# Peptides against a protein of PDB entry 7BDX, part 222

Target 1, 212 residues: chain A of PDB entry 7BDX
Amino acid sequence: EMGAAACTLLWGVSSSEEVVKAILGGDKALKFFSITGQTMESFVKSLDGDVQELDSDESQFVFALAGIVTNVAAIACGREFLVNSSRVLLDTILQLLGDLKPGQCTKLKVLMLMSLYNVSINLKGLKYISESPGFIPLLWWLLSDPDAEVCLHVLRLVQSVVLEPEVFSKSASEFRSSLPLQRILAMSKSRNPRLQTAAQELLEDLRTLEHN

## One batch from the design tools (peptide; made by RFdiffusion4, then SolubleMPNN)

Design b2_p22_6_s2 (from b2_p22_6, 14 letters changed)
Fold by OpenDDE base, seed 4:
Structure b2_p22_6_s2 (fold): chain B 212 residues (1-212), chain C 212 residues (1-212), chain A 22 residues (1-22)
Amino acid sequence: as target 1 above (212 residues)
Amino acid sequence: as target 1 above (212 residues)
Amino acid sequence: SMEEELQQQAREDRKAFLEKYA
């Protein structure tokens, strides 16, 4: 309980750039983010089946941790820190996104996807994530999620790859063949305006790159 | 481990006034400080005898919690919050200071005393602390601590009372009779310049108030 | 509903993925 409360407060205040800088400027940041990855992994491994108790202290703890990572990744120095010093955490997030089933721990997946998207703003971060083993299969897996918010953040991450020619050119054929284009097309007709727009933009970007 | 790491980061960033305001502006502050008091009390009650393992995760957790309270109390809005909404936490800190033996958990006592001192900057906080049952006996007990830093922060808290006529006048006779004046006089001869100065100033303030 | 259609498509895609990568 106390840990979840502390992490939740830390998450809330980490929305500030100054707080992120303060977190990273200390000697405790490396340890914190290392343990964060381990804690998140331990939580996901402890999940029996498809059922998650969202209201558990453990769930709130891990949710807050993922939120902190997301907020850190929202800032340039935070992205640099994660990409340079906490690659294991990025690997853990990618792994956990693969280990979680469609519909399982939706809110956690959203935060983890948001963190990856934020990291992808940095070209070095984008390269690291996109070159991770199983990245393209992972995108396909995540796009199979029934949750519109999960799918939205996956589409945003895919768009980050597509909009970077240096990254996309390396895997363009695999991306086109492995992305569930029919599902993305269905998302472009969604009643969710954010999902609709993201899917439409991605399809337009993919079409533009096919003609080049 | 993770909880201690999170609390330690929260403690570090809580040195900022903006962060304190962000902590208190949320709906989670009341719960956090309530659980903080309970956690600190549980820790102190779990201590067997005079031996404390300072390096334990539990010790670091409670140390960070006490640090957060201290940093919150350093800010005007934080003092107001503690005095208005978290009096139970103040009562807990006073109780724990009484329950800890001389030389036991020195660093924790210092942080708790610093928090009480910071609260005492607010007249309402000073009144609340000084009117607490057993406050004067508690000061005597704490001044018996062999640690110079503990004694320093007790002297600072006593000075906060002495410098406020509205508070001191109510208990002036009891303060004069119950304070270990000989021990404070010995502290005024300390090689520790901070302790020496604090003891000397307090003795001067007490003498000035005797002539009035 | 469109949400039900998306869920159905997600199930079909999941099946196709599992068949391809299992």
Scores: peptide ipSAE 0.037, ipTM 0.744, DockQ to the pose 0.017
Fold by OpenDDE base, seed 2:
Structure b2_p22_6_s2 (fold): chain B 212 residues (1-212), chain C 212 residues (1-212), chain A 22 residues (1-22)
Amino acid sequence: as target 1 above (212 residues)
Amino acid sequence: as target 1 above (212 residues)
Amino acid sequence: SMEEELQQQAREDRKAFLEKYA
């Protein structure tokens, strides 16, 4: 309980850029993010047996951890830190997203996807994520999620790749062949306006790049 | 482990006034400080059985908690919050200081005393602490500590009472009769210059008030 | 720049999430 409460407070205050700088300026950041990855992994592994209630202290703790990572990645120095010094955490997040089934732990997925999106703002981060083994299959898997918010954040991550010529040119053939274009097209017809717009924009970007 | 790491980071960033405001501006502050008191109490109660190594995760966690309280109390709005909304925590800190033996948990005592001193900067806080049952006996107990740093922070707390006429006038007779003046005099001869100075200043303040 | 736009979107997303889930 106390750990979850402390982590929730830390998450809340980490919305400040100055707090992110303070977190990273200390000698504890590396250890913290290492343990964070392990803790998140342990939580996901525990789901195979017990229906952990989404409102448990454990779930709240993991949400707070994912939120902290997201807030750190929202800042330039935070992205640099994650990409340079905490690659294992990024690998863990990618792995966890792969381990979770469609419809499972939706809120956590959204937070993790938001963190990856934030990391992708940095070219080095985008390169690291997009070059990760199984990245494209993971996108396909995640786009099969029934939750519109999950799908939205996946589409945003895909767009980050598509909008970076240096990255996209290297994998363009694989992306075009392996992206579930029909599913993205279906999303462009969604009743969810945010999902609809994101899908439409991505399809337009992809079409523009096919003609070049 | 993760809880201690998170709490340590929260402690570090709480040195900022803006972070303290952010902590208190959220809806989680009350619960956090309630659980904080309980956690600290549980730690102290656990000392009767096992020699918890001072470097354990549990000890680090409690130090971080005490540090957070100290940092909150260092800020005006933090003092107001503690005095108005978290009196149970203040009572807990006073109780824990009474439960610990001379020479026991010195670092924790120092942090707790620093928090009480910070609270005492607020007149309402000073009144609350000084009017707490057993406050003067507690001062006598704490001044028996062999640690110079503990004694220093006790003397500072006593000085906060002595320097406030509204508070001191109500308890002046009890303070004068129950303060271990001979021990304070002995401290004024200490080789520790900080302790020596604090004891000398307090004795001077007490003498000045006797003549009025 | 595209990077600036992405940074702005990231900030907006963070805000929206905090409003919804904090």
Scores: peptide ipSAE 0.012, ipTM 0.733, DockQ to the pose 0.190
Fold by OpenDDE base, seed 5:
Order: sequence, then C-alpha cells, then structure tokens
Structure b2_p22_6_s2 (fold): chain B 212 residues (1-212), chain C 212 residues (1-212), chain A 22 residues (1-22)
Amino acid sequence: as target 1 above (212 residues)
Amino acid sequence: as target 1 above (212 residues)
Amino acid sequence: SMEEELQQQAREDRKAFLEKYA
C-alpha cells in the first residue's frame, strides 16, 4: 500500500523535466531502475497463478513504475541515462512484452511500449531496441493484440525504426518478411482513427522504402 | 525494497517547492500522508521486538517518509495542507516522539522534529502543536535525549513557541515550571557550537520574557 | 504534455523521413 502510494506520487511528479533531472542527479537512480525491472518481472511472473485483480495495489504499483520509466524516457537526459546505464531495464521491458499474452495487462503493455517509443527518440536507444534479439518477432506478437491502443503503440515503435535509415537498412528485408503486413493493412481500415492513421502512414512509409 | 527506493527518490525531489505543489495538487496526497502516519507508527511499534538494524530497508523507508513530510512542511502550501488536512499525521509524529526512548531512532527523531519545526513556522501549525495534549512533557522527555542533534531540534521547536507571544502567553507559566531549565543551561555549555548557541539564545529569550 | 511532445516528435520525424525519401 505505502509503496504503491509513494510510487504513484513519484509517477505524477516525474512528468516534470526538472524532477527527472533530480531523480537522475542522485546516487539512487541506478538502484531504483534496477529494482523497477525486477519488480515488474516478479509481477508478470505472478500472473500465471491467481487472477490478480487489475485494480490491486500491486498492479497500481507496477503501473506507476512503468509510468515513471515512460516519463524519464520522455526527457533527453532520461533517454541517455536509460540507454547508457539501465539497459537491463530495457531488456526487461522487451522480455515482459513478449511474456504477456495478447490482451493480458493491456495498460501495462501500453506504458511499456510508450517507454520504448520514448527511448527510440534517441538514435542510440532506437539502435539498442531494434537490435535486441527477437525484436521483430516481438513486434509480430504484439501486433496480434486485440487491443487497439497496444497495436497503436507498436505501430508507433515500428515507425520509429522505419523512419531511421541507419537502423532500417540493416533489417529492412526481415521487417518486410516478418511483419504482419496484412494485419497492419487491416488496422488501416480500423474504426479507431488513431490506429487507422498510424497503420496507413506506416504502410505508406514501407511502400516508399520498397521503391528506393 | 522497491517501496523504500521509490520513497527515497520522492524524498529527494520533494526538496523542490514545485514538487511539493505537484504532490499536493493531486488527489493522492491525503491518502499518502494518512498511510505515512500509519507506516511510521507500525515501524515504531515494531521496535519493541527485534533489534531492527538502522540500515534496514524498513528504516530507510520510514526515514524517507519523515523526510518527505519535512520537505512538504518547509513550503508554505505544504504547512497549510498539513495543518488543515493532515492533523492526524501531526498527532502521530508527536505520539511517536513520545513513544521513542532517549537515544532510540535518533535520525528519525531529528526528521520528525524538523517537520514539526517547519510546521511551527505557520502560526496555525504552531498553535496546533503547542496546544497538543502533553506537548510540554514531551519537550521535557525529548530534551533528556543523549543526542545533541535531537536536543538541538527540540530547542529550536521550543524557541518557535517562545518567540510567538500569542502562543507563549497561554503556557508561559507551564513552560517555566515544566521545562528542564537546568538541562538547557547545561546545553549552553556544550562543546557542540550549534547546541550551545541554541540553548544560550533560548535562555536569553526566556529571561527576557520573565522581565516583561 | 508528454503525449503532445511525443506526437510532435513523431510528426517531425515523419516529416524528416518524407523529406529524405519522398
């Protein structure tokens, strides 16, 4: 209860750039983000057993942790910190996104995907994420999610890769062969306007890159 | 572990006025400070048993909580919030300061006393604290502490009362009769320059008020 | 907001991509 409350407050105030700088400027950041990854992993591993109510203090705690990571990654210094000093956390987020079933922990998936997207704004972060083992299979898995918001944030992450020639050129063939292009095409016909637009834009970007 | 880490980070960033405003501007502040009091109380009650190592995660968590309260009380809006909306927390801090033995949890005592001192900057807060049942006996108890830093912060709190005529006039006779004046006099001869100065100033203030 | 910043960055990144490959 108290940990969840503290983490929720920290999440709220971490929307400020100055708060992110203050978090990272101390000697506690490394430990905090290390334990964050461990805590999220422990939570996801516990889901195989008892149906943890989504509204539990434990769920709120993990959501707040993911929210803090997202807010840190929204800031340039935070991205640099994560990419340089907290790669294990990024690996954990990628792993947990793979461990979760389609439709499972949708809100957590969204937060984790938002954090990865924010990290991808940094070219070094984008390279690290996209070069991670099983990244493209993970995108395929995540795009199978029944939730439109999950799919939207996956598409945004894919777009970050596609928009960077230095990254995309290395795996362009694998992207074209291993992405669920028909699923993305189906998303371009979605009733969700955000998902529709993101899918359409990505398909256009991919087609443009086929002709080059 | 994770809760302590989150609370420690929140403590660090709560030194900023803008962070205090952000904490208080949300709908989570009331719950957080309520649970804070409960958590501190639970910790102090647990001390009667196993010698909890001062360096435990639990100790660090409670220190961080007390630190957050101190930082909130350092800000005008934070003082107003505590005095208006978190009186139970103030009552808890006063109670816990009484429950702890001389020399027990010195660092926590210092943080709690600092928080009460900060609250005392607000006249409404000063009135609330000084009119609390057993306040003067509590000061006597705390001034018996073997730790110079505890005694220093008690003296500072006493000085806040003495410097406010509206508050001091109500209890001046009780202060003079129930404060350990000989102990304070001994502190004015301390090798600790901060304690020495605080004790000397308080004795001068008390003497000035006797002649008025 | 973070969402606004992310949307802006995504738009800027898309524009930069289109300027390079279109």
Scores: peptide ipSAE 0.005, ipTM 0.732, DockQ to the pose 0.056
Fold by OpenDDE base, seed 1:
Structure b2_p22_6_s2 (fold): chain B 212 residues (1-212), chain C 212 residues (1-212), chain A 22 residues (1-22)
Amino acid sequence: as target 1 above (212 residues)
Amino acid sequence: as target 1 above (212 residues)
Amino acid sequence: SMEEELQQQAREDRKAFLEKYA
């Protein structure tokens, strides 16, 4: 309980750039993010089937950890830190997104996807994520989620790759062949306006890149 | 381990006034400080004799909690919050200072005493602490500590009372009769220059108040 | 620029999740 409460407060205050700088300027940042990855991994491994106690202290604790990573990645120096010094954490997040079933731990998936998107703002981060083994199959797996918010954040991450010619040119053929275009087309007809717009924009971007 | 790491980071960033404001501006502050008191109490109750594993994760966790309280109390709005909304935590700190033996958990005692001193900067806080049942006997108990830094922070807290006429006038007779003046005189001859100065100043202040 | 847009979106994402989850 106390650890979760402290971590939740740290999550809240990490929305400030100055707090992120203070965290990263300390000698404890490396250890913290190392243990963060291990803790998140242990939580996901402990999940029994598709049933999760969403309101458990453990769940709240892991949400706070994922939230902290997201907040750190929202800052330029935080992205630089994660990409240079915490690659194992990025690998862990990618692995955990693969280990979670569609519909399982939706809130955690959203936070992890937001963190990956924030890391993708850095070209080095985008390259690291997109060049990860099994990245495109992972996108396909995640786009099978029934949750509109999970799918929205996956689409945003995909668009981050598509909008970067240096990254997309290397994988364009694989993206075109391996993305579930019919699923994305279905999302462009969603009643969720955010999902609808994101899917439509991505489809337009993909079409534009087919002609170039 | 993870909880201690998160709490330690929160301790570090809570040195900022803006972070303290952010913590207190949230809806989680009351719960956090409630659990903080309970956690500190549980730790002190779990101590077996005078032997403490100073380097344990549990010890580091409790130090971080005490450090956060100290940092919050260093800020005007933090003092107001503690005095108005977390009196149980102040009562817990006073109780724990009484439960710890001389020489036991020196670092924790120092942090708790620093928090009480910071609270004493607020007149309402000073009144609350000094009017607590057994406060003067507690000072006598704490001044029996062999550690110079514990004694230094006790002397500073005593001086905070002595320098406030509204508070001291009500308890002046009890202070004069119940303070270990011979022990304080011995401290004024200490090789520790900070302890020496604090003890000398307190003795001078006490003498001045005997003539008024 | 694309970078500015992405940074703005990251700020909006942070705000959105704080309102929902923090």
Scores: peptide ipSAE 0.005, ipTM 0.729, DockQ to the pose 0.191

Design b2_p22_6_s3 (from b2_p22_6, 14 letters changed)
Fold by OpenDDE base, seed 1:
Structure b2_p22_6_s3 (fold): chain B 212 residues (1-212), chain C 212 residues (1-212), chain A 22 residues (1-22)
Amino acid sequence: as target 1 above (212 residues)
Amino acid sequence: as target 1 above (212 residues)
Amino acid sequence: SKIEELEKESKELLEEFKKKYA
């Protein structure tokens, strides 16, 4: 309980750029993010198909950790830190997104996807994520999620790749051949207006890139 | 380990007034400080005379919690919050200072004493602490500590009472009769210059108040 | 800048997420 409460407060205050700078300026940052990855990994490994109560202290704790990573990645210095000094954490997040089943730990998935998107704001971060082994299969897996919020954040991440010519040119053939275009087309007809718009924009961007 | 790391980071960033305001402005603050008191109490109760390794994760965790309270109490809005909304935590800190033996958990004692001193910067906080049942006996107990840092922070707290006429006038007779004046006089001869100065100043203030 | 716009969007989405799930 106490650990979860402390982590939740740290997540709340980490929305400030000055707090992110303070966290990263200390000698504790490297250790914190290392243990963060390990803790998140241990949690996901413990899920063993049991509907772990979404409201457990452990779930809230890991949720807060993912929130902290997301907030850090929302800041330029935080992205630089993650990409330069905490690549193992990024690898862990990519792995955990693959290990979670469709519909499992939706809130955690959303935060992890938001963190990856935030990291992708930097070209260096985008390259690191998109060049990760199994990235394209991971997108296919995640787009099979029944949750509209998960799918929305996957589409946003895919769009980050598509909108960067330097990255997309290298992966263009693989992206075009491996993206579940029919699933994305179905999302463009969703009742969720955010998901609908994101899917429509991505399809338009993909079509534009086929003609170039 | 992860809880201790998160708490340590929260302690570090709580040195900022803006972070304290952010912590207190959230709906999580009351619960956090409630659990903080309970966690500190549980730790002190678990010490059972065993030299718990000063470097244990549990010790570092509780140390960080005490540090957070100290940082919150260093800010005007934080003092107001503690005195108005977390009096049970102040009561707990006073209790724990009584439960710890001389020489036991010196670092924790120092942080708890610093937190009480910070709270005493407000007249309302000073009144609350000094009017607590057993406060004067507690000062006598704490002044028996062999550690110079503990004794220094006790002397500072005593001086906060002595320098406030509204508080001291009510307790003056009890203070004069119950303070270990011979022990304070011995401290005024300490090789520790900070302890020496604090003890000398307190003795001078007490003498001045005897003539008024 | 494009980066500032993306950062703003990311912050807005995170705040919306917090309101929904906090």
Scores: peptide ipSAE 0.031, ipTM 0.789, DockQ to the pose 0.204
Fold by OpenDDE base, seed 4:
Structure b2_p22_6_s3 (fold): chain B 212 residues (1-212), chain C 212 residues (1-212), chain A 22 residues (1-22)
Amino acid sequence: as target 1 above (212 residues)
Amino acid sequence: as target 1 above (212 residues)
Amino acid sequence: SKIEELEKESKELLEEFKKKYA
């Protein structure tokens, strides 16, 4: 209980850029983000099948941790820190996104996807994520999620890759062959306006890159 | 481990007034400070005799919690919050200071005393603390601590009472009879310049109030 | 800049998420 409460407060205040700078300027940041990855991994491994106790102190704790990572990644120095000093945490997030089943831990998935998207704002972060082993299969797996918010944040991450020629050119063939284009096309017809727009934009970007 | 790391980060960033305002402006503050008191009490009750594991994750966790309370009490809105909405936490801190033996949990005692001193900056906080049952005996007990830093922060808290006529007048007779004046006089001869000064100032303040 | 726009969008989406799920 107390850990979840403390992490939740830390998550709330970490929305401030100055708080993120204060976290990262301290000598405790490396240890914190290392243990964060371990804690998130331990939580996901403790999940028996598709059962999720969303209201557990442990779930709230891990949710807050993912929120902190997302807030850190939302600013330039935070992205630099994660990409330079906490790559293992990024690897853990990618692994956890692969290990979680469609519909499992939706809120956690969304935060982890948001963190990866935020990291993808810088070219070094985008390169690191997109060059991770199994990244393209992971996108396919994540796009199979029944949750529109999960799918939205996957599409945003894919768009970050597609909009960066230096990254997309390396995997363009694999992207075109492995992306569930029919699923993305179905998302472009969603009643969710955010998902609809993100899917439409991605399809347009992909078409533009096919003609060049 | 993770809880201690998160609380330690929260403690570090809570040195900012804006972070304290953000903590208190949320709906989670009341619950956090309630659980804080319970966690601190549970820790002190778990201590077998005079043995303290200072390096334990639990001690670091409680240490960080006491640090957060101290930082919250360092600003006006934080003091107002503690005095209005978290009196039970203040009662817990007073109780824990009474339950801890001289020389036991010195670092925690110092932070708890610093938090009480910070609360004493506002008249409402000072009144609340000084009117607590057993406050004067507690000061005597705390002044028996062999640690100069503990004694320093006790003297600072006593000085807050003495410098407020509205508070001191209510207990002046009990203060004069129950304060270990010989111990305070001995502290005024300490090689520790901070302790020496604090003891000397308090003795001067007490003498001034005897002539009026 | 494009980065500033992406950062702004990310912050807005995160705030919306917090309102919905936190």
Scores: peptide ipSAE 0.028, ipTM 0.772, DockQ to the pose 0.237
Fold by OpenDDE base, seed 5:
Structure b2_p22_6_s3 (fold): chain B 212 residues (1-212), chain C 212 residues (1-212), chain A 22 residues (1-22)
Amino acid sequence: as target 1 above (212 residues)
Amino acid sequence: as target 1 above (212 residues)
Amino acid sequence: SKIEELEKESKELLEEFKKKYA
C-alpha cells in the first residue's frame, strides 16, 4: 500500500522536467531504475500463478513505475540517461512486452510502449531499441494484441523506425518480410479513428519506401 | 527495497515548493499521509521485537517518509494542509516521539522533530502541537535524550512556543514547572556549539519572560 | 524542432492516458 502510494505520487510529479532533472541529478537514480526493472519483471512472472486483480496495490505500484519511466523518457536528459546508463531497464521492458500474452496487462503494455516510443525520439534510443535482438518478431507479437490502444502504440513505435532512414535502411528487408502487413491493413479499416489513422499513415510510408 | 527507493526519490524532489504543491494538489495526498502515519507507527511498534538494523530498507523507507513530511511542512501550503487535513499524522508523530526510548531511532526522531518545528512556523500549527495532550511531558521526555541533535531540535520546538506570546501565556506556568530547566542549563554548557547556543538563548528568553 | 513536436505529442498522449486509467 505505502510503496504504491509513494510511487504514484512520484509518477505524478515526474511529469515536470525539473523533477526529472532532480531525480537524475542524484546518486540514487541508477539504483532506482535498476530495481524498477527487477520489480516489473517479478510482477510479470507472478502473473502466471494467480489472477492478480488489476486494481491491486501491486498492479498500481508497477503501473506507477512504468509511468515514471515514461515521464523520464519524455525529457531529453531522461532519454540520454536511460540509453547510456539504464539499458538493462530498456531490455527488461522489451522482454516483458514479449512475455505478456495478447490482452494480458493491457494498461501496463501501453505505458511500456509509450516509454519505448519516448526513448525512440532520440536517434541513439531508436537505434538501441530497433537493433535489439528479436525486435521485429516482438512487433509482430504485439500487433496481434486484441487491444486497439496496444496496437496504436506499437504502430507509433514502428513509425519511429520507418521515419528514420539511417535506422530503417538496415532492417527494411526484415520489416517488409516480417511485419504483419495484412494485420496493419486490417487496422487501417478499424472503427478506432486513432488506430485507423496510424495504420493508414504507416502503410503509406511503407509504400513510399518500396518505390524508393 | 523498491518502496524505499521510490520514497527516497520522492523525499529528494519534495524539497521543491512546486513539487509539494503538486503532491498536495492531487486527490492522493490525503491517502498518502494517512498511510504514512500508519506505516511509521507500524515500524516503531516492530522495534520492540527485533534489533532492526538502522540501515535496513524498512528504516530507510520510514526515514524517507519522515523526510517528505518535513519538506511538506517547510512550505506554507504544506503546513496548512497538515494542520487542516492530516492532524492524525501530527498526532502520530507526537505519539511516536513519546513511544521511542532515549537514544532509540535518533535520526528518525530528529526528522520528526524537524517536521513538528516546521509545522510550528504557522501559529495554527504551533497552537495545535502545543495544545496536544501531554505535550510538555513529551518535551521533558525528549530532553532526556542522550543525543545532542535530538535535544537541539526539541529546544528549537520549545523556543517556537516561548517566542509566541499567544501560545506561551496559556502554558507558561506549566512550562516553568515541568520543563527540565536544570537539563537545559546543562545543555548551555555543552561542547556542542549548536546545542549550547540554543540552550542559552532559550534560558535567556525564559528569564526575560519571568521578569515580565 | 521535430524532437520538440514529438516530445509534446508524447506528453499529450500520456496525459490522456492518465485521465483514462488513473
Scores: peptide ipSAE 0.036, ipTM 0.794, DockQ to the pose 0.220
Fold by OpenDDE base, seed 3:
Structure b2_p22_6_s3 (fold): chain B 212 residues (1-212), chain C 212 residues (1-212), chain A 22 residues (1-22)
Amino acid sequence: as target 1 above (212 residues)
Amino acid sequence: as target 1 above (212 residues)
Amino acid sequence: SKIEELEKESKELLEEFKKKYA
């Protein structure tokens, strides 16, 4: 309980750039983000046995951790730190996104996807994520999620790759062959306006890149 | 481990006034400080059985909590919050200081005493603490501590009471009768210059108040 | 800058998430 409360407060205050700088400027940042990855992994591994109620202190704790990572990645120095000094955490997030089933831990998936998107704001982060083993199959897997928010944030991440020609050129053939285009097309007809727009924009971007 | 790490980071960033304002401006502050008191109490109650190694994750967690409270109390809005909305936490700190033996949990005692001193910066906080049941006996108990830092922070707290005539007048007779003046005099001869100075200043202040 | 816009959007989305799930 107390750990979750403390972590939740840390999540809240980490919305400030100055707080992110303070977190990263200390000698404790590396250890914190290392343990963060381990904690998130332990949580996901524990899901197969006990119906961890989504409202458990443990769930809230992991959500707050993912929120902190997201807030850190929203800041330039935070992205630099994650890509340079906490790659294992990024690898863990990618792995956990693969280990979770469609519809499982939707809230956590959304936060993790938001963190990856934030990392992708920088070219170095985008390259690191997109060059990760199994990245494209992972996107396909995540786009099968029934949750519109998960799908939205996957589409945002895909768009970040597609909008960077230097990155997309390396995987363009695999993207075109492995993207569930029919699923994305179905999303472009969604009643969710955000999902609809994101899917439509991505389809337009993909078409533009086919003609080049 | 992760809880202690998160709490330690929160402690670090709470040194900022803006972070304290953010902590207090959220809807989670009351719950956090309520659980904080409970957690600190549970820790102290657990000391009688298991030799909790001072370097345990639990110890670090409680130190970080006490540090957060200290940092909050260092800010005007934080003092106001503690005195208005988290009196139970102040009562808990006073109780824990009484429950701990001389030489036991010195680091925690120092942080808790620092938090009380910070609260005492405001007249309302000073009144609340000094009017607490058993406050003067508690000061006597704490001045028996072999640790110079504990004694120093007790002397600082005593000085805050003595320097406020409105507060001191209510308990002046009890202070004069119950203060271990010989112990304070011994501290004024300490090789620790900070303790020596604080004890000397307090003795001078007490003498000045006897002549008025 | 484009980065600042993306950062702003990301922050807004996170705040929306908090409102929805907190």
Scores: peptide ipSAE 0.042, ipTM 0.806, DockQ to the pose 0.221; fails the geometry check

